# Ledger of designs, part 97: peptides against a protein of PDB entry 6J54

Target 1, 223 residues: chain A of PDB entry 6J54
Amino acid sequence: NENLFASFIAPTMMGLPIVTLIIMFPSLLFPTPKRLINNRTISIQQWLIQLTSKQMMAIHNQKGQTWSLMLMSLIMFIGSTNILGLLPHSFTPTTQLSMNLGMAIPLWSATVFTGFRYKTKTSLAHFLPQGTPALLIPMLVIIETISLFIQPVALAVRLTANITAGHLLIHLIGGATLALLNINTMTAFITFTILILLTILEFAVALIQAYVFTLLVSLYLHD
Target 2, 42 residues: chain B of PDB entry 6J54
Amino acid sequence: QFQFTGIKKYFNSYTLTGRMNCVLATYGGIALLVLYFKLRSK

## One batch from the design tools (peptide; made by RFdiffusion4, then SolubleMPNN)

Design b2_p10_7_s3 (from b2_p10_7, 5 letters changed)
Fold by OpenDDE base, seed 3:
Structure b2_p10_7_s3 (fold): chain B 223 residues (1-223), chain C 42 residues (1-42), chain A 10 residues (1-10)
Amino acid sequence: as target 1 above (223 residues)
Amino acid sequence: as target 2 above (42 residues)
Amino acid sequence: NILDLFLSFY
């Protein structure tokens, strides 16, 4: 059991936290452009950023589009850390709920405060859906208020749970495959096939969770 | 557009202002209840 | 075992 959770322990070297270096490492993968026409790697990165930026910021007005830089950096950070976390002997910082809460709570609070600052009437009105029967108004307002405060928790837990569960499944299925090699080779082959398919899925999940996290932050800004 | 008269003009679930007032009224009611229990305990 | 070596990396 200790072996299952060993991958989630923050690594240290001679008592010094390597986690800081791990968190900073993804920034090295995205160098800043220096030329009008860059190399193919930077061009592809810029193209992907432009596509995602165009897609995500299309729902926002001019004031909302000021968040483009922060949202794009967020999706790149989460996506890169999730993908790097699937490398062997790697530590994934996004498996730590503390880190994800540290991202979710400030971003959520910023969007909520921004909404109340510039769209006070609309933001307050969002606690009551249109056409609500008069008798349900007080209860529904309370429910919507609770729903609002659950958003940052759901945002952080979703990312943490998906990434952590993926890593755990890879370990469990991998361990089962090794155990079955000495018991039944045919069954071991089946579990190994599942392991390969699962690892491919986890690469997709890593990107999807980064997108969903950023998208929801963007939607909270819009609404 | 919706036309309301009387109290429904200020407290309704259709207009933006009406919805806002309903939310504020709900929060105000909760605040008064909390205040009541706080003062009652002392 | 190459599989054991590979899986030990994770």
Scores: peptide ipSAE 0.073, ipTM 0.801, DockQ to the pose 0.016; fails the geometry check
Fold by OpenDDE base, seed 2:
Structure b2_p10_7_s3 (fold): chain B 223 residues (1-223), chain C 42 residues (1-42), chain A 10 residues (1-10)
Amino acid sequence: as target 1 above (223 residues)
Amino acid sequence: as target 2 above (42 residues)
Amino acid sequence: NILDLFLSFY
């Protein structure tokens, strides 16, 4: 088990925090466009950013679209780090709950604060769903307040748990395939097939979790 | 859409203002209860 | 073998 969790230890070399370099590395993969028409790779990248930006910001008004830069940078960061985390011997910073809480709590607090600042009536009214019976009002308000405070925790834990669980499954099934190679090659082939399917799934999960994280932050902003 | 009169005009679960007032009333009630028990213990 | 090589990455 200690060997399984070794990949989740923050890497340091001679006391130097290499984790900072790992966190900053995804930014190098997204160069800024300098030409009106760039090469195919950069054009596809910009096209994807535009599509996701339009899709995510469609629910927001003009004031909410001010958050577009932050939300798009967030999804690109989390998505890139999650994808890079699937590389061999790579460390995924998003597997650290501390990092995800460090992103979730400020963003959540900012969205909640923005809501209370500019949409005070609507924000306060969201603690009570429309059409609630009079007897359930106090209890439901309390539940909604608790639900509000659980949002940043759920946001961080969801990302951490999904990425961490995926890596653990890959390690476990990978280790099982290696162990079964000398025991039963047929079973090892089956487990290897599952491993391949799981790795493909984890690539999808890596992007989905980045999208869900950013989407939920966006929804909390104007829900 | 809804025509409320009296107390229901200000405290209802259908209008935005009514919902806001209900939330504030709930928080106020909880705060008063907490204050009551805090003062009771002394 | 190639499987060991691939699995050694994890």
Scores: peptide ipSAE 0.085, ipTM 0.801, DockQ to the pose 0.016
Fold by OpenDDE base, seed 5:
Structure b2_p10_7_s3 (fold): chain B 223 residues (1-223), chain C 42 residues (1-42), chain A 10 residues (1-10)
Amino acid sequence: as target 1 above (223 residues)
Amino acid sequence: as target 2 above (42 residues)
Amino acid sequence: NILDLFLSFY
């Protein structure tokens, strides 16, 4: 049990937290372009950022386009940290609920307050769907209010649970493969194949969770 | 598009203003209920 | 081998 959760402990060296260095490391993978025609790697990165930016910001008006830099930096940060977390002996900061709540709560609150500040009528009207029968209005407003406050929690827990569960599954299936090597080689081979497929799936999940997290923040801003 | 008269003009689930007023009325009602039970318990 | 190396990392 201790070995199973050992990878989720925040690492320290000489009594100093090295988790700060781990969080800052993904920024080194995305250098700023300095030329009109950049290197192939930089060009691909900028192209991907532009494509995702156009897709995510298409639902926003001119005022919402101001959040483009923040949302793009968020998806790149979460995506890169999740992918790097799949490396052996690596620590994934996004497996920590405190980290994800630290991102979800401020971003959610900022979108909600921005909505109340600039679109007060629309924001208040969102607590009641259009066409609701009169008898269901009080209960539905209460449910919608509770749903609003669950949004930041669901946002953080979704990211934490998916990344953490993926790491646990890789560890468990990997351990089972090792245990079966001397017992049944054929079964061990099947288990190893499942491990490879699971690892590929976790790469996809890592990117999808980053996208979903950022998309939902963007959607809350649009509402 | 929607034309309402009387109380339905201000409290409806179709217009933006009507929906807003319904939400505010609901919050006001809950606040009054909480206040009532708080004063009753004391 | 590569299998043991991969499995030892997790």
Scores: peptide ipSAE 0.081, ipTM 0.799, DockQ to the pose 0.016
Fold by OpenDDE base, seed 4:
Structure b2_p10_7_s3 (fold): chain B 223 residues (1-223), chain C 42 residues (1-42), chain A 10 residues (1-10)
Amino acid sequence: as target 1 above (223 residues)
Amino acid sequence: as target 2 above (42 residues)
Amino acid sequence: NILDLFLSFY
């Protein structure tokens, strides 16, 4: 059990948390463009950012489109950290619930506050879905209010659970494969095949969770 | 689109204003209930 | 083997 969760302990050196440097490391992978015609890697990155920005910000007004930089930086940060977390012997900061809450709560509060400031009537109306029977209005308003406060927790827990579970599965299947090598070679081969498929899946999950997190923040901004 | 008369004009589940008023009425009712029980306990 | 290489990274 101790070895199972050892990879999720925040790394320290001489008692100093080096996790801060690990969190900042993905920023080095996305350099600022200097040339009009950049390298292929930078051009692809900018193209991806442009495509995702166009898709995500299409539902927003001009004021909402001001959040494009924040949302695109968020998806790039979470996506890069999740992908880097799948590298050998790497620490994934997004496996820490504290970090994800630290991202989810401020972003959620900012979106909710922005909604109440500029679209107060619409924001209040969202607590009652359209077409609700009259007798169910008080109950549904309460449920929707509770649902609103669960949103930041759901954002953080979803990201944390998906990334953590993926790492745990890779560790468990990997350990099982090693244990089965000397017991049954055929079963070990099957387990190893599952491990490969799982790792491929985790790469997809890493990107999907980054996208879903950012998309939901964007959706909350849209109200 | 929707034609409502009387109290239903202000408290609807279809119109934006009606939905807002329903939400405010619900919060107001809950607040009044909480105040009632708080004052009753005194 | 490939398994040893892969699992050595984790």
Scores: peptide ipSAE 0.096, ipTM 0.803, DockQ to the pose 0.016

Design b2_p10_7_s4 (from b2_p10_7, 7 letters changed)
Fold by OpenDDE base, seed 3:
Structure b2_p10_7_s4 (fold): chain B 223 residues (1-223), chain C 42 residues (1-42), chain A 10 residues (1-10)
Amino acid sequence: as target 1 above (223 residues)
Amino acid sequence: as target 2 above (42 residues)
Amino acid sequence: NILDLALAFY
């Protein structure tokens, strides 16, 4: 059933990739403020960014706070793309594992390398939890090393899986609702109610996944 | 405060330096094992 | 350690 996954195909027009335009579109939704008292929408956006930035950067020192711009842009990008992806007949780039890996691997690598550069001793020590019995040290170090390398994969897969699963579920339940309209109206009403509740949940999931992705990157930076 | 003497001073799971040394020793041991098997196959 | 805690919550 190719129709089920048709919404996840990268769209092209006349052989030209529209995906680039879709990825760039969210940037238009966040204009730079020009006035002392901005529009209500811009004011709310700035307020949210300030709150999230304060919370996110509270755990970092001054050097870590230099990442604030990158992390805030990341959360806004992922969040906006996820929310826009819930529009009907829209393409969500974050459903593509390649894109999420493309974000996760470099960011993870950067945080790990930064940690090793400035906190070499502490970073190396993290491979061995404090108080480990001597006989378990070699095995535990190996496990912690494997755990480290799983982090970028888990980061990308978590985002991809949650967003993709949500889209699929909305599609399936929506399709089921339409199919049941002429078969059993009462059952169709139940499925429609579930669809509405699910859609509300997916809006929340879209924002949560953006936050979690950014937060984990931030935590990796904190070491 | 932990005070260790002898080899435990450098290789322990409680101090930062000790933990670091244990990790390095583990990686070094693995590297030597890999090297040994690689050279043995030749 | 803090990373493990974060992964446990999410």
Scores: peptide ipSAE 0.233, ipTM 0.867, DockQ to the pose 0.037
Fold by OpenDDE base, seed 4:
Structure b2_p10_7_s4 (fold): chain B 223 residues (1-223), chain C 42 residues (1-42), chain A 10 residues (1-10)
Amino acid sequence: as target 1 above (223 residues)
Amino acid sequence: as target 2 above (42 residues)
Amino acid sequence: NILDLALAFY
């Protein structure tokens, strides 16, 4: 069904990619604070950022704390784009695997390189779990190496799949409700109720996936 | 604290250095195998 | 309107 995937096509106007503007739009929702005591909305945003920053960066040393800005901006970007994607007739950039790979691969690479640069011994040791039987060492090292390279892919695919699946499900159930309106009103009401519950769930999923993505990046940084 | 003697001191799955050496040895072995097959096919 | 919102998601 072509109309099912039509919402995931990158929007263009007059051949120009509007996707760039859509990606940049969430930045307008987070204005820079200009006062000591800001608006309630900005204060809440800053409070949330501080709380999440405190929680996520607590596992990092001083060098890891340098990543606080990057990680907080990442979670705010992914979270905002995911939430905005749930608006009617909105395009969600995070449904594009290319977008998520574009975020995952560089961030993962940066964390891996940072680990090897500053904690070479520890990073190399992570390829072998502690207490591994001697006979399993070569195989397990290979598996852990493969697992390392799967991390950026899993990071991108997880975000893409969860957001895309949610949007598809909303579309399908929404279409089903409309189709059932004239066939069986009772069933249509049930499907509509499911749609409402699903949308609520997708709001939660949108935030959770943003958090998980950022958390995993931070975790890879910590190793 | 695990006290290992001999080769186990450098190659063990418990100490950080031992784990690192095991990983390096594994990579080195794989590299040597790849090199061997590459030279053999030549 | 909830119906309009539902239609918007179609």
Scores: peptide ipSAE 0.050, ipTM 0.813, DockQ to the pose 0.018
Fold by OpenDDE base, seed 2:
Structure b2_p10_7_s4 (fold): chain B 223 residues (1-223), chain C 42 residues (1-42), chain A 10 residues (1-10)
Amino acid sequence: as target 1 above (223 residues)
Amino acid sequence: as target 2 above (42 residues)
Amino acid sequence: NILDLALAFY
């Protein structure tokens, strides 16, 4: 079990934390354009950012669109870290619950506070669904309040669990494949095929989780 | 589309203001209950 | 080699 979870330990070099460098590394993959007509790779990257930005911010008004830079940077950060985490022997910072809570709690708090600041009536009204019977109002308000506080936890745990579980599965199936190479080559081939399919799936999951995380933050900002 | 009079005008689950007032009333009630038990425990 | 790449994940 220690071998399985070894990849999730924060790496250090000579006692110095290199996690900071690992977290900062994805930023190097997204250079700022300096030309009107950029290279094809940069143009594609900017195009993707524009598309995702348009989709994410379409539900927001002008004030909400101020968050576009933050939300786009968030999705790019989480997405890039998740994809890079699928490289062999790479450390994924988003597998750490502390990291994800560190992102989720402040962003959630900011969205909730912004909602209460500029849409106080609507935000307070969201604690009570429309058409609720009068007798259920107190209980439902309490439940909705609890639900609100669960949001940042669910946001962080969802990202952590999905990325961590994916990595664990890849390691387990990979280890099983290696162990079966000399025992049963046919079964090893099957497990290897599953590993390939799983890795492809995890690439998709890595991007989806980044999108979902950012989308939920955006939705909390919307209402 | 909903016409409420009296207490229902201010405390209802259909209008935005009514829902807000219900939420505030609920929180106020809980706060009073907590305060009551806190003072009672002393 | 894809097998070598898979081995690197272990």
Scores: peptide ipSAE 0.037, ipTM 0.813, DockQ to the pose 0.018
Fold by OpenDDE base, seed 5:
Structure b2_p10_7_s4 (fold): chain B 223 residues (1-223), chain C 42 residues (1-42), chain A 10 residues (1-10)
Amino acid sequence: as target 1 above (223 residues)
Amino acid sequence: as target 2 above (42 residues)
Amino acid sequence: NILDLALAFY
């Protein structure tokens, strides 16, 4: 089944990695405004960024709001790469676990270290939920510490698994529709309808995964 | 606000300081256990 | 914990 995973191979041209160019491409879709009153497309983009920034940063205090630029850039990057990845024969960098771990581990570590630096008492207290019976304290502290270290792994694997699974399903159902075209046209039409509905779902999943990834990073920062 | 006396003042699951001390005590206990088994094997 | 609740439903 090498054909199923061929789309997940990192593309190269003459031995040079094109992956860097693919990662940088979404940046071209979001130009910086230069006028007070911009074009309709730029105005809509800025409006959406402002709405998402207000929604995401509503939980944070003034010190946490300094991370707004990084979190907004992260959601725009992951969202744009996931949407562009749904194009035929396109490579999605977010399907690579190494890419997602490369984002998750530094962001998670930064949030944990900032928590211990500025809110040491609160960060240490988070290992024990409030109102826990005395007999369950040692076990619950151990479980909470293990949960903390699983967070970056779960963050990266969730994004990778959801995007990868979506791509695989589109390829499998797409292949099934083509195979059924000459066998049974009625069943091929049904599978094609499922394919259309699945692609619409994957567009939603692409945006949701970008939002969840940034939201969880934001929640780790707030604690 | 909760008012605790004695050992419960420093080790409680309701106050912020009490929760912190419980966590530190748990880590200290685990560290001592690991140290004990390490010294026992030597 | 808000994080645990979010992870449980997702």
Scores: peptide ipSAE 0.259, ipTM 0.863, DockQ to the pose 0.035; fails the geometry check

Design b2_p10_8_s1 (from b2_p10_8, 6 letters changed)
Fold by OpenDDE base, seed 4:
Structure b2_p10_8_s1 (fold): chain B 223 residues (1-223), chain C 42 residues (1-42), chain A 10 residues (1-10)
Amino acid sequence: as target 1 above (223 residues)
Amino acid sequence: as target 2 above (42 residues)
Amino acid sequence: LLSYLALLLA
């Protein structure tokens, strides 16, 4: 079982953590456009960013749209790191809860603080759903307050759990496939097929979790 | 749209202002309770 | 894909 979690250990070289370089690596995949008409790769990237930006920022007003750069960079970072983590012998920083908390808590705090600064009345009103029976108001306000503080934790844990669980499952099924190669070839073939399907699923999950993480941050900003 | 009078005008779960006031009142009440229990132990 | 999976399992 130790081998299963070995891939989640923060990599170090000569006692120095190389996780910093791993985190910075996705930045190389998104170069800054230099031409009006860029190459196909950059054009596709910009097109995707534009589409996702329009979809996510459609719920925001002018003030919320100022966060477009932050949110788009966030989705690209999480998405790219998650996809790169599916490569062999890769380390995904997003599998570390500390990393995700480090992103979730500040972003959540910023959204909540921004809401209280510019929409204080509406933000305070959100602690009480409209139409709540009078007798349930105190309890519900407390619950909504607790729910608010759970948001950053849920945001980080959701991303961490989904990516980590996927990686663990790939390793488990992969290990089982190798173990069954000399025991039952037919069963090994089935497990291998499952591994392929699971890998494809994890690519989708990697992107979906990145999108969900960013979307929820955006949603918290919108309130 | 909603016609509230008296205390219901300021404390209701339908209007934005009413909801805000209810939240503030709840927090204030909790704060007072905590303060009460803190002071009584002394 | 097969080589990728092989490397993944290695």
Scores: peptide ipSAE 0.075, ipTM 0.774, DockQ to the pose 0.018
Fold by OpenDDE base, seed 2:
Structure b2_p10_8_s1 (fold): chain B 223 residues (1-223), chain C 42 residues (1-42), chain A 10 residues (1-10)
Amino acid sequence: as target 1 above (223 residues)
Amino acid sequence: as target 2 above (42 residues)
Amino acid sequence: LLSYLALLLA
């Protein structure tokens, strides 16, 4: 079992944490534009950022759109780290639950507190769905309160589980493919094909999870 | 659209104020219950 | 609320 999860151990060199550099590396892939018309790569990046930003902030008013920078940076960070994590022998920081909790809890708390600060009535009312029978109100309020506190945990666990599971599957199928090369080449080829398909899927999952994470944070902000 | 009279005006599951009041009342009730049991035990 | 649940289960 240790061999299966060896890739998820935080890398260190001579006792120094390399994970810090790994976390900061994606930032180098997104340089700030300095021209009105940049090259194709930067233009595509900016276009994607603007597109996603437009979609993410469409549900928010002017006050909520203040979070645009935060949310877009979050999705870019998570997305980039998830994609880079699919490289061989790469360490994905988002596979660490601690990191995801470190992102989820503060952002969640910020959204909740922001809601209570500026929309106190609406936020409090959110604990009780409309049209609830009077007799069920107390219990439902309790359930909604519990649901609220589960949100940050769900955010962190969802991201961690999805990315970790994907990585694990890739490693397992990859290892199986290598093991079958000398046993049955035909089966190895089939397994390899599955690996390719799985890898493509994981690329999509990586982006989707980043989007979902950010979207949920944004949604909690909107309440 | 919603016409409420009496106590239902302040405590209902349809209006924003009513929902808020219900939530606050629920929390208040729970707090009082917890306080009661705490004071009872010790 | 249903959208929230759907997203949570996704």
Scores: peptide ipSAE 0.211, ipTM 0.829, DockQ to the pose 0.035
Fold by OpenDDE base, seed 5:
Structure b2_p10_8_s1 (fold): chain B 223 residues (1-223), chain C 42 residues (1-42), chain A 10 residues (1-10)
Amino acid sequence: as target 1 above (223 residues)
Amino acid sequence: as target 2 above (42 residues)
Amino acid sequence: LLSYLALLLA
């Protein structure tokens, strides 16, 4: 019960906010290059960043490409935190809805306001799909307006729910495996195999959710 | 490319200007309705 | 990608 959700409580040491250090830790895994030809590890990291950057920013114009640094830093942060969160007894900050809302709302607001500032006509036109029958226009505009305000909520809840659910499943299956060790060894082996497969899946989910979160922010910017 | 005349030139669901005007008209209508219900309750 | 996102949102 409470023991199951204990892993999702923000950790503190003698009243000091260790959660701040946990959030900052992934930044140490991506050092800045200092040479023209860097080490193999740094070269691979830079290569991956360039590939993902070109893939995500391909849909944007020159003005939209200004957001490349922000979007790449976002995907690196969420991806690294989600992967590190799969370590045993580790705390994942992205399991906290408050943190994800803290990222989603400002980014969403920035993209929406940027659209209204530079592309006012196009942004307003997005509330009405092209080719809509005249009688359905008022209701459809209302629905699209509501859909716009649901975007930051859906963005935060999707990330939080997927990461949290994955963590819960790993804990539950892991606990079941330990409980079955002294009851039925064969069944315990099956549950352990499921745990391994689930862990591999959660690694993929961690990266996918980071990509989806960043991609949706990019799509909102492009409109 | 579409050719519209009359009111359809300003309020249509195919051109960017027409779509924008439809959205603004919808928001304006809702605002007027809210204002009407607020004033009649006084 | 869009189909995947649609499936995720469904």
Scores: peptide ipSAE 0.186, ipTM 0.814, DockQ to the pose 0.031
Fold by OpenDDE base, seed 3:
Order: sequence, then C-alpha cells, then structure tokens
Structure b2_p10_8_s1 (fold): chain B 223 residues (1-223), chain C 42 residues (1-42), chain A 10 residues (1-10)
Amino acid sequence: as target 1 above (223 residues)
Amino acid sequence: as target 2 above (42 residues)
Amino acid sequence: LLSYLALLLA
C-alpha cells in the first residue's frame, strides 16, 4: 500500500534531497558551550551527557574511554532523530535500513578490529566459552563466529524495525480513529486513547533504542 | 592453576592460550576442508 | 554472553 508507506519515502523538494537538511537539523539543537556557566538548556544537556557517559564508560579502561566522544555523539544523534521523527508529517532517517547499516557496520567493525589489535588472545578466546567439552568445541566455535557476524545486522535491524513499526502503528491507529469518528464515536474514542498511549510508548522506545544501539556498540568494544 | 600436560597444554577450553589454539585449529581445519573440496574438483 | 543474548532480544 503506497499510502501506508508514504511517510517513509525520502523527501525531496524541486528535485533536491531534503534528507541532508533533516539529518543535519538535530545538530542545531545541541550547541557547544561557550561560557563557564551556560544557560539552563545547555547545562541540562551537558548534565545528561555526563551522566550517560559515566554510566556507559564505566566498563571501559583508559583506552576504551577514548571512545566516549564517539559513543555520546552516537546516542545523541540517534535519540534526537528518533524523537524528531515522531513529529507530525516528519521523516525519520533511522527508519531507513541503509542509514542504520551505515552506522552499525563501521562501528562494529571498528570495535572488532580494535579488539583484535590490542587484545588478540582474549578476542580469539571469546570464540570458545570456557569449560566447553572437547567434542563440542568445533561446532561451538562456528556458532560463535556466526554470532559475531550477526551482530551488526541485528544492531541495524533492531533499530530500524522498532522505529518503523512504531511509526506504522501510530499511522494505522490514527487512521482508524479518524475513520471511526463518523461510524462509531465510542469505538473511536477507545482507539484514540490507544493512540495516545502508543505515542507515549514510542517516545520511550525512541530513547531506549538509541541507548541500546549505543550500549551494544560499547559492549562490543569491551568484548 | 590449571596443570595441563601434553596436548591438553596447548588445546584446552580453560586457559586463554588453549582456547585460542582451539579456535585457530578449528579455523585451520575448516580452511583445509574448503581447500580440499576446492582442489578436489580440479 | 547471557547479557549479549538478552540485549539481542531487547
């Protein structure tokens, strides 16, 4: 149904892609601090970033903490884009699998290569859980290897599926509510209530998926 | 803590070195099998 | 590994 997926089409104006502007827009919402004591908005943003940074980087050593800037920028980008995508008639870039794969694959490969570079023995040993019976070693190593390569795919698909499914549900329930207004007002009221609850849930999902995406990248870095 | 001798010293599922060697051995075995089947048809 | 699997399903 073209009408159902119309909101996921890349927007263009006069033949020019607006997607570039949409992706760059969240950066305007997070300006860099210029004063020792900034305004309330920037102070809250910095506080949230510091809080999240301390939580996520607590599992990393000094070398792993070098990734703090990358991971924090990632969570801020995904989180902001997901939240902005819930605005009426807005386009969410993270609903595009190509976008999420473009983020997941390089970050995953970077974490894996970093692990092999600095912790070669430990990284190779992770393909075999400790205490595995000798007869199961070859099969388990294969499974763990496959599991490793599924990580970037799962990372991208998880984010894409959750955000896309949420958008679809909001549109479907919203459309059903409008259609039922002239048919059964009571049923329309029920569906409208569900729509409100679903919208609140999708706001939470938007933030959770941003956090999970970043957290998994961080965990892959730590191994 | 682990006192392995013989082949178990190099191939075990408890020590890091042993686990690493098991993984490498598995990959090597798979590579040899693939190579065998690839060269077999020629 | 369990945390990894749990996060895969989340």
Scores: peptide ipSAE 0.176, ipTM 0.828, DockQ to the pose 0.035

